# Designs tried in a protein design run: peptides against a protein of PDB entry 6O8C. Part 113

Target 1, 262 residues: chain A of PDB entry 6O8C
Amino acid sequence: VGLRYEKISLPKIHPRYDLDGDASMAKAVTGVVCYACRTASTLLLYQELMRKGVRWLVELVKDDYNETVHKKTEVVITLDFCIRNIEKTVKVYEKLMKVNLEAAELGEISDIHTKLLRLSSSQGTIESSLQDISSRLSPGGLLADTWAHQEGTHPRDRNVEKLQVLLNCITEIYYQFKKDKAERRLAYNEEQIHKFDKQKLYYHATKAMSHFSEECVRKYEAFKDKSEEWMRKMLHLRKQLLSLTNQCFDIEEEVSKYQDYT

## One batch from the design tools (peptide; made by RFdiffusion4, then SolubleMPNN)

Design b2_p19_4_s4 (from b2_p19_4, 12 letters changed)
Fold by OpenDDE base, seed 4:
Structure b2_p19_4_s4 (fold): chain B 262 residues (1-262), chain A 19 residues (1-19)
Amino acid sequence: as target 1 above (262 residues)
Amino acid sequence: MEKDYEEWLKKMEEEEKKE
């Protein structure tokens, strides 16, 4: 979910010399470029906040990963200990079987041993999954946050400041056009200046809108798209980690059932 | 200044035709 902004366009600038029309046009242009400046600022702020959020989420997921790894390690130690104890017990009973004693108990213990070995095998799958997750979170991985620093607009681009300069120029011309309108008629030289200023207004406005569209909006949209995609993947990864954690708990619970034989 | 304005006017007219 990104910020909504209205598609803005410059009003039609007629080449005809008209003091009333030119003042009205200049007012409209000023409004549009002012909106562009404010929007650019808002879009920049949003991206900066999102970058902070991305960094926060990365750290959160890393913590989740470390907790899962820790739990997995704990279960592996417990499981290995249980397997070793069962194996010792199996060896003892095998010796007793030579005297045809304790056959039923040996069968039960052997079955437990087989189950524990299967659980141990499942730990290998969990380990592989954790390794995959680690690779994805690592620098250069599929879930690396490098895009957040590359995509979008940045304060260093000074887009808002550049737009503000253009807005200032446009605003100055607008105020002059208001004065010109109030005069109702201009002397020849003043008329020529007005026409020239109208040309300047056009160039400043066009430059502002081009800059806004290409350097602010387009880059923002690219950032937004990347952020949404990345966020979905990160949320999915968190669910995977939770699933792996739960699998570890399930294995631990199952192993606990066999501790009476150790 | 007038020449520049006239050139600008022509450019504006051409741009309007493209729209």
Scores: peptide ipSAE 0.028, ipTM 0.549, DockQ to the pose 0.094
Fold by OpenDDE base, seed 1:
Structure b2_p19_4_s4 (fold): chain B 262 residues (1-262), chain A 19 residues (1-19)
Amino acid sequence: as target 1 above (262 residues)
Amino acid sequence: MEKDYEEWLKKMEEEEKKE
């Protein structure tokens, strides 16, 4: 769930010289660009927090991976030990069969041996799955977090500062237009200055809105989309790790049933 | 004002290149 922001647009700027209208327009423009500055700051903060979250999640999943690998290794050792013991028992019984001992016990032990070998084969599948997960988490892998450094807006972009400069320029013109309105009528020279300032206001406002839209909002949306996709994949991977861990536990439990025959 | 902003932008870009 991303930050909700309102789509902002500049008020219509009328070309007609109108001191009251121009002051009102300038006030509205100031408000819009002020909102853009605040929004840009909020969007930046959100992205920075998300980047921290991404790093945190990567470490968490790496820990989960290591735990799964550890458990798998433990099970492999236990299973191999059990197989070796059963093999020794089979050899003993084969020798005893030469002396007319009951074949039923040998059959049971042989069946256990076969089951253990099947369990051992399943470990290969778990290992392959772990290797796949490792490859996905590795640098350049499908779940690499390099996108978090590339996508979106960054403090180094100085977008908020750039917008603030434009806001300052706009605010100055607004205050002048407020004064002009109070004068009710301007002399010719002051009127010309007012008209020029109105053009400057438009220029600054347009530049601010373009910058906000293209460099802040658009990049934020791209970052948001990428982060959501990546997060979903990471959570799925974590579930896969849990599944593999459970498989290891299941194997361990089954092996424990046969330890009494060793 | 446009010149001032453009100059400011250029300065910011130059500072970013130094980092």
Scores: peptide ipSAE 0.020, ipTM 0.506, DockQ to the pose 0.023
Fold by OpenDDE base, seed 3:
Structure b2_p19_4_s4 (fold): chain B 262 residues (1-262), chain A 19 residues (1-19)
Amino acid sequence: as target 1 above (262 residues)
Amino acid sequence: MEKDYEEWLKKMEEEEKKE
């Protein structure tokens, strides 16, 4: 679930010289850009936290993978040992069979041997699945976390700081417009300055909003979408690992049924 | 005034390109 923020827009800026209107407009613009700054900061923080989470999850899944591989290896060793023992037993009984003794037991042991071999063959599919998982988790794999470093906004981009600078400029003009309003009437030169500052205000505001939209919001949304997709895939992968682990346990349990013969 | 603003805008754009 991503962060929700309100859609913001700049108020309409009228070209008409109006001290009261200009002060009110400047106040509104200041508010909007201030909100943009705060929002940008929040979005950045969210992304940084998510990046930490991504790294954490990668390590967790790698640990799960290693555990699964270990369990699989254990089962393979156990199974191979059982197979070897059963094969020895089969050879002994085959010798006895030459004298037509223990035929029934030989049949039973032979059946066990066949079952064990089938279990052994199933390990190949588990191995292939583990290899696939490993490839996906490897650098350059489908589940690599390189996107987390590329997508979105980063502190090094200094987006918040850039917006803050613009906000400062806007705020200064706003305060001047408050003063101008209080004067009720400006001298010619002051009026010209006011008009010029109004244009500056517009410039800074539009620049801020464009920067916010293009460099903060858009990139955040891209990051969010990518993170959600990646997270879903990682969770699915984790479930796959669990399934493989359970399969190993199931095989181990089945092998244990034949321990009396080994 | 409009000319001054345009010149100012141009200057600001140039400064942005230097950053």
Scores: peptide ipSAE 0.023, ipTM 0.500, DockQ to the pose 0.043
Fold by OpenDDE base, seed 5:
Structure b2_p19_4_s4 (fold): chain B 262 residues (1-262), chain A 19 residues (1-19)
Amino acid sequence: as target 1 above (262 residues)
Amino acid sequence: MEKDYEEWLKKMEEEEKKE
């Protein structure tokens, strides 16, 4: 579950000239945009931490993969050695059978040989599964972490800095409106400036909210969704690797039962 | 995030009371 943020909206900006109302409105706008700046910063931090986590998990899974491959290789070598030894034994007993000796023993050894060959076939399936996992983890594969570098917001985007600039402009107008309110009545020229500043405030506020929604929130949500999906797949892959490792151990155990015949 | 916003609001209210 990602970070929860509140959906923020700008207060209604009335076109009517009202020194008290305009000061109050400007204060509210300043608060909303300030919240947007802080939220954007928090969302960015979260994503950066998640990217670190993703990289860590990739390395962990690669280690798991390498361990599984190592175990598989060990089992293959052991199994092949056992098969070769049993085949030599079978040849000896076949020669004895020409003299009608050791018929029962040959049957037992032949059965063991058949079982070992079956186990060898199972190793082929494990190899195919490992190759599939390798392809998925490889660059350009389905479980590549390239999305983590592409999706979401990044420090290089300077979204927080851009919002801060707009916040500074808005705050300046707010302080002016506070002064205007204290004057109770403005001269004509000052009134016109106030009206223009109100328009500027509206412009900066809408720009800030648009930027926050489109460049911060939307991208964050996309990153969050992608990260959750990817994490589920990676965890499933780890379980698959564990299963393959266990299969290798099972095969090794079975082979060990027949080593006394080699 | 909600706590940060509330703290900011309180700070703004306190600054208004000082004027």
Scores: peptide ipSAE 0.023, ipTM 0.564, DockQ to the pose 0.031

Design b2_p19_5_s1 (from b2_p19_5, 7 letters changed)
Fold by OpenDDE base, seed 4:
Structure b2_p19_5_s1 (fold): chain B 262 residues (1-262), chain A 19 residues (1-19)
Amino acid sequence: as target 1 above (262 residues)
Amino acid sequence: EEVDYSKYDGVEDKQPIFP
């Protein structure tokens, strides 16, 4: 998962004055830095898209959580009602047993009561699990999405714009070198300017590639790694919520079997 | 390894990404 980009290096810049070679080199440098600009833009867009996806997933999981909590609450109310009714029934039968009623019915009701109490205990486990999930999703929790705003590159960093400025400088020199090549031979002053421009080209190119590598690629890779880890954990959490929901349904179904005895 | 820069041909005709 993630955007693939090519690792491109700058061409070797030979110190020798060669109008043909320098024009070719400048063309190649322009191409490389242009690629860096495009790649930086693409990486930025990818991260922005991923941030939107992260926010969407957080809201989705929160909705799932709320639904699970609601279902759990419903089941708790139903279960508590059933337990209270069974307890009343048990008390009535205990009074009747003093008047020679069959012990078999009391045993059955007592067994139901025991089963309901077990279900009530399981609700405690579900509650604990929901609390854990809530804590993980809460601000400062392990699954908070704060990293998405911190990691990676952002439009405010203006990395693409910075690279574009350097690209413009490089392109200007390239066009001059193309003209110089067409002249075949330069006067002394123009030759010196060409040599200085070649140094400037090198400086701009190196600066561009360093910026690209350190501020764009490195930060992107960090963002990507964090996003993958976070996404895996979030998907697992969603599965946990679904499991808890299913447990609530199972408990509700089981309680419904005993409602006929109340 | 000699990097083939031919794939970057036509840069001259590409408009800047940002004005």
Scores: peptide ipSAE 0.055, ipTM 0.731, DockQ to the pose 0.109; fails the geometry check
Fold by OpenDDE base, seed 5:
Structure b2_p19_5_s1 (fold): chain B 262 residues (1-262), chain A 19 residues (1-19)
Amino acid sequence: as target 1 above (262 residues)
Amino acid sequence: EEVDYSKYDGVEDKQPIFP
């Protein structure tokens, strides 16, 4: 679940020279851009935490994979041993049958042998599935986490710092406008400066909000969407691994039933 | 529609929690 942020917009900046109105407007602009800075920081933090989570999940799934491979290997060894023992038994009974001994028992042992061979064939399918999973988790695979390093915003982008610089400029103008308001009337030169500063305020505010929207929010949303998709795929992969593990246990259980004959 | 910006009051006095 992504962070919910409020849609923020700049107040309308009226071109009319009004010391009271301009101070109020500047205050509102400062507030909005300040909120943008905080939001950008929060969005960045969220992404960094998600990246850590992604890395953690990758390692967890790799551990699950290794455990499954280990279990599969154990089962293969046990199964192969059982098959070899049954094959030896079959040969002994075949020799005995030539002298008219134990013909009925040979049939039972042969059936067990056939069942074991069938179980052995299923190991190939499990192996192929594990190889597929391994390929998907490998660098460049479909479930690689490279997107987490590429998508979204990063501390190195310095988006928060850039916004903070603009906020500082805006705040400075706001404080000047508070002073101007307190003067009630400005001399001609100071009035012109005020008008120029109002234009600068507009410029900085617009730049800040554009940067926030395009470089922070948009990239965050893209990161969020990709993360959700990737997480669904990873969950599915974990379920596949669990299924393979269960198949190994099922085979082991079946083999254990035949160990009494070996 | 006049956007109520009161929710942003005093926000400028707060430093960003994270650099």
Scores: peptide ipSAE 0.055, ipTM 0.735, DockQ to the pose 0.206
Fold by OpenDDE base, seed 3:
Structure b2_p19_5_s1 (fold): chain B 262 residues (1-262), chain A 19 residues (1-19)
Amino acid sequence: as target 1 above (262 residues)
Amino acid sequence: EEVDYSKYDGVEDKQPIFP
């Protein structure tokens, strides 16, 4: 579940010169841009935490993979040993059949041999599945975590700092407008400065909100979507590994039934 | 739709996010 943020908008800036209205507007603009700064910081933090989580999950899945490979290898060794023993037994009984003894027992052992060979063939499918998983987890694979470094916003982008600079400029103008309001009436030159500052305020505010929307929010949403998709795939992969492990256990259990004949 | 800017009240009391 991603961070919820509220959509914010700048207040309308009226072209009319009004000291009271301009002070109120400037206050509102300052508030909105301040919220944008805080939100941008929060979104960045979330992404950094998610990147850590992604790295952790990759290592976890690699461990699961290695464990599965190990189990598969053990089963293969056990199975091969059983097959070899049964083959030796078959040869002995074939020699005895030359003396017309134990034909029924030979048939049973031969059937066991056939079953073991079938189990051995299933190991090839497990191996192929493990290879597929390995390829997907490898660098450049479909489940590589390279996207986590590429997508979203990063501390190096300095988006929060850029917004803070604009906020500082806006705040200064707001404080001036508060003073202007207190004067109730400005001299001609001061009025012209006020009007000019109002234009600056608008410029800074618009720049801040554009930067926030395009560089912070949009990139965050892209990161979020990609992370959710990737996480789903990784969880599915873990389930696949578990399934393969269970298949190995099933084979081992079946082989154990025939060990009494060896 | 009148945007309720009351959420942005208290800007004066909020310490700068960065000291």
Scores: peptide ipSAE 0.046, ipTM 0.725, DockQ to the pose 0.111
Fold by OpenDDE base, seed 1:
Structure b2_p19_5_s1 (fold): chain B 262 residues (1-262), chain A 19 residues (1-19)
Amino acid sequence: as target 1 above (262 residues)
Amino acid sequence: EEVDYSKYDGVEDKQPIFP
């Protein structure tokens, strides 16, 4: 999961004055920094899309949770009603047994009562599980999405724009070096400017690549790692919710078998 | 390892990321 990018490095910048070499170097530097800009933009876009996905998934899971809670509540009501009815029936039969009626039917009803009580006890476990899930999804919980807003790079950081500015400076120098190369020989003043621009190129390129690595790539990797971990946990949670829902359905089905006794 | 910079050919024709 995540975008793969190629780790690139700047070409070696030789201190020697060489119009052909400098033009070639400048071209390569421009390409590398251009790649960094594009990559930074792509990484940013990915993160923004992921943030949207995270928000969407949170809402989806909340809906799943609410549905499960609703189903659980329905089952509890049905089960409690059934238990109360069976208990009434048991009491009636107990009274009748005092008048020499057959105990066989009472035994069957008592067994049903016992089974229903067992089902009722399982509701406590389901409730505890739902409470745990709720706590995890709550603000400050283990599955809170606050990290998505904190980790990684954001449009407000203007990282791509900053890199673009540096790229523009580098590109300008490259175009000048291309012209210088075409001249084959520069006058003294032009040569000095060329040398100075070469230093500027180095400065801009280094700054760009440092910024890219530290402010774009590193933060992206942190975001990616957090997102992968969080997504795994969320998927697991959804499976848990599904399991709980299925348990509720199973209980409901079991209870329905005893409705004729109520 | 020598970086192959041929991948970066055509830089001159590339439009800025933010026009």
Scores: peptide ipSAE 0.055, ipTM 0.733, DockQ to the pose 0.112

Design b2_p19_5_s2 (from b2_p19_5, 6 letters changed)
Fold by OpenDDE base, seed 3:
Structure b2_p19_5_s2 (fold): chain B 262 residues (1-262), chain A 19 residues (1-19)
Amino acid sequence: as target 1 above (262 residues)
Amino acid sequence: EKVDYSKYDGVEDKEPIFP
């Protein structure tokens, strides 16, 4: 579940010179851009935490993979040993059949041998599945975490700092407008400065909100979407590994039934 | 739709997040 943020908009800036209105407008603009700064910081923090989580999950899945490979190898060794023993037994019984003894027992052992060979063939499918998983987790694979470094916003982008600079400029103008309001009437030159500052305020505010929307919010949403998709795939992969592990246990259990004949 | 800017009341009392 991603961070919820409220959509904010700048107040309408009226072209009319009004000291009271301009002070109120400037206050509102300051508030909106301040919220944008805080939100940008929060969105950045979320992404950094998610990146840590992604790295952690990759390592966890690699461990799961290695464990599964180990179990598979163990089962293969056990199975091969059983097959070899049964083959030796078959040869002994074949020699005894030359003396017309134990034909029924030979048939049973031969059937066991056939079953073991079938189990051995299933190991090839497990191996292929493990190789597929390995390829997906490898660098450049479909489940590589390279996207986590590429997508979204990063501290190096200095988006929060850029917004803060604009906020500082806006705040200064707001404080001036508060003073201007207190004067109730400005001299001609001061009025012209006020009008000019109002234009600056608008410029800074628009720049801040554009930067926030395009560089912070949009990139965050892209990161979020990609992370959710990747996480779903990784969880599915873990389930696949578990399934393969269970298949190995099932084979081991079945082989154990035939060990009494060896 | 009148954007309720009351949520932004108190900006004066909040120390700039970055000193």
Scores: peptide ipSAE 0.024, ipTM 0.656, DockQ to the pose 0.109
Fold by OpenDDE base, seed 4:
Structure b2_p19_5_s2 (fold): chain B 262 residues (1-262), chain A 19 residues (1-19)
Amino acid sequence: as target 1 above (262 residues)
Amino acid sequence: EKVDYSKYDGVEDKEPIFP
């Protein structure tokens, strides 16, 4: 899970004055920083896509939750109605027993009543589970999506733009070094400028790579780790909701078997 | 006027990866 990118490093910058070597080095540096810019952009886009996915999944799970709650409520109403009817029936049979009716029918109705009470008890467990899920999904809960807005890199950070500025500076120096190489030999002043530009190149390159590593890659990896953990938990929660829904259907089906006795 | 050209530290001795 996550985007794969190559671990990039700057080529060694030799301190010696060498027009051919410096041009080649500058070309390589330009390539590396260009890759960093593209990678930073890709990582940002990935995170934005993931944030959309997170929001979508949250809404989906909330819908699942609401449906489960609705189903649970329906079953509770049906179950309570059935229990009340059975209790009335039990009372009627108890009165009739005083008038020489068979105890077998009363026993059957009493057994049904006991089963319904067990089902009612299971509803309490379902309710508790739903409350737990609700608490986890609520603001400040363990499955809140607030991390998606906090972790990682954002367009507002302007990381790609910052890297692009540095890349532009590096590219300018590279083009100058290409010209210097073509001259084969520089006058003293031009040589000193070349050396100074080489220092600037180093400065820009190291700044770019540090920014890329610390502000792009590191934060991306943190976002990725958080997203993977959160996603796993959310998927598990969805399975729990489905299980609870199925339990409600099972209870409803069982209650339907006893409705004929009311 | 001579520009000071010092050694560079902080670059890795690795081959560059091109995009």
Scores: peptide ipSAE 0.018, ipTM 0.527, DockQ to the pose 0.058; fails the geometry check
Fold by OpenDDE base, seed 1:
Structure b2_p19_5_s2 (fold): chain B 262 residues (1-262), chain A 19 residues (1-19)
Amino acid sequence: as target 1 above (262 residues)
Amino acid sequence: EKVDYSKYDGVEDKEPIFP
């Protein structure tokens, strides 16, 4: 999961004055920094899309949770009603047994009562599980999405724009070096400017690549790692919710078998 | 390892397109 990018490095910048070599070097530098700009933009876009996805998934899971809670509540009501009815029936039969009626029917009803009580006890476990899930999804919980807003790079950081500015400076120098190469020989003043621009090129390129690595790539990797971990946990949580829902349905089905006794 | 910069040809004529 995540975008793959190629780790690139700047070409070696030789201190020697060489119009052909300098033009070639400048071209390569321009390409590398251009790649960095594009990559930074792509990484940013990915993160923004992921943030949207995270928000969407949170809402989806919340909906799943609410549905599960609703189903659980329905089952509890049904189960409690059934238990109360069975208990009434048991009491009636107990009274009748005092008058020499057959105990066989009472035994069956008592067994049903016991089964229903067991089902009722399982509701406590489901409730506890739902509470745990709720706590995890709550603000400050283990599955809170606050990290998505904190980690990684953001449009407000202006990283792409900063890199673009540096790229523009580098590109300008490259175009000049291309012209210088075409001249084959520069006058003294032009040569000095060329040398100075070469230093500027180095400075801009180094700054760009450092910024790219430290402020774009590193932060992206941190975001990616956090997102992968969080996504895994969220998917697991959804499976848990599904399991709880299924348990509720199973209980409801079991209870329905005893409705004829109520 | 020598970085192949041929991948970056055409930079002269194309401004970086950002998505």
Scores: peptide ipSAE 0.025, ipTM 0.676, DockQ to the pose 0.140; fails the geometry check
Fold by OpenDDE base, seed 2:
Structure b2_p19_5_s2 (fold): chain B 262 residues (1-262), chain A 19 residues (1-19)
Amino acid sequence: as target 1 above (262 residues)
Amino acid sequence: EKVDYSKYDGVEDKEPIFP
């Protein structure tokens, strides 16, 4: 998962004055920095899409949570109703027993009551789990998505634009070196300019690659790692919610077995 | 190893590869 890119490096810049070699070197440098620009743009786009995905996933999980809470509430109401009805029945039978009626039926109803109370106790565990999930999803919680806005590269950083400026400078020098090559021999002043431009090219290229590595690639990798970890946790949370929902259904089904006694 | 920089000449927009 993530964007694959090739790790690139600048060609070696030879100190020797060579019109053919310098033109070739400049071409290569231009290519490398151009690749860096494109890669930086792609990495940025990927991160922006991932941020959108993160927001979407948060909303999805919140919806799942709300559905689970709703189901839990429904089951609690049903269970409580059943318990109340059984308790009324127990009281009636207890009164009848005082007039020497057989206690066999009372025993069965009492057993059902005990089972229902056990089911009711399990609701506390479900509630606690839901509260935990809610706390994790809440602002400042362990699964908050604030990292998505903090980590990585952002359009506001203007990394691509900064690299593009450097690329433009490099490209200009490359085109000049191409012309210089075509001249085969330069006058003294032109030769000195060429040498200075070569130094400028080195400076711009180094700056571009440093910026690319430190401000684009490194931050992207950090974002990627955090996103993967966060996503794993969110998916696990969704599974937990599903489990809780299923537990609610199981309880509801169990309660339905005793409805004939109420 | 001689790096072939022609691959990076900026002429071809290569699509990003997502693993």
Scores: peptide ipSAE 0.029, ipTM 0.634, DockQ to the pose 0.314; fails the geometry check

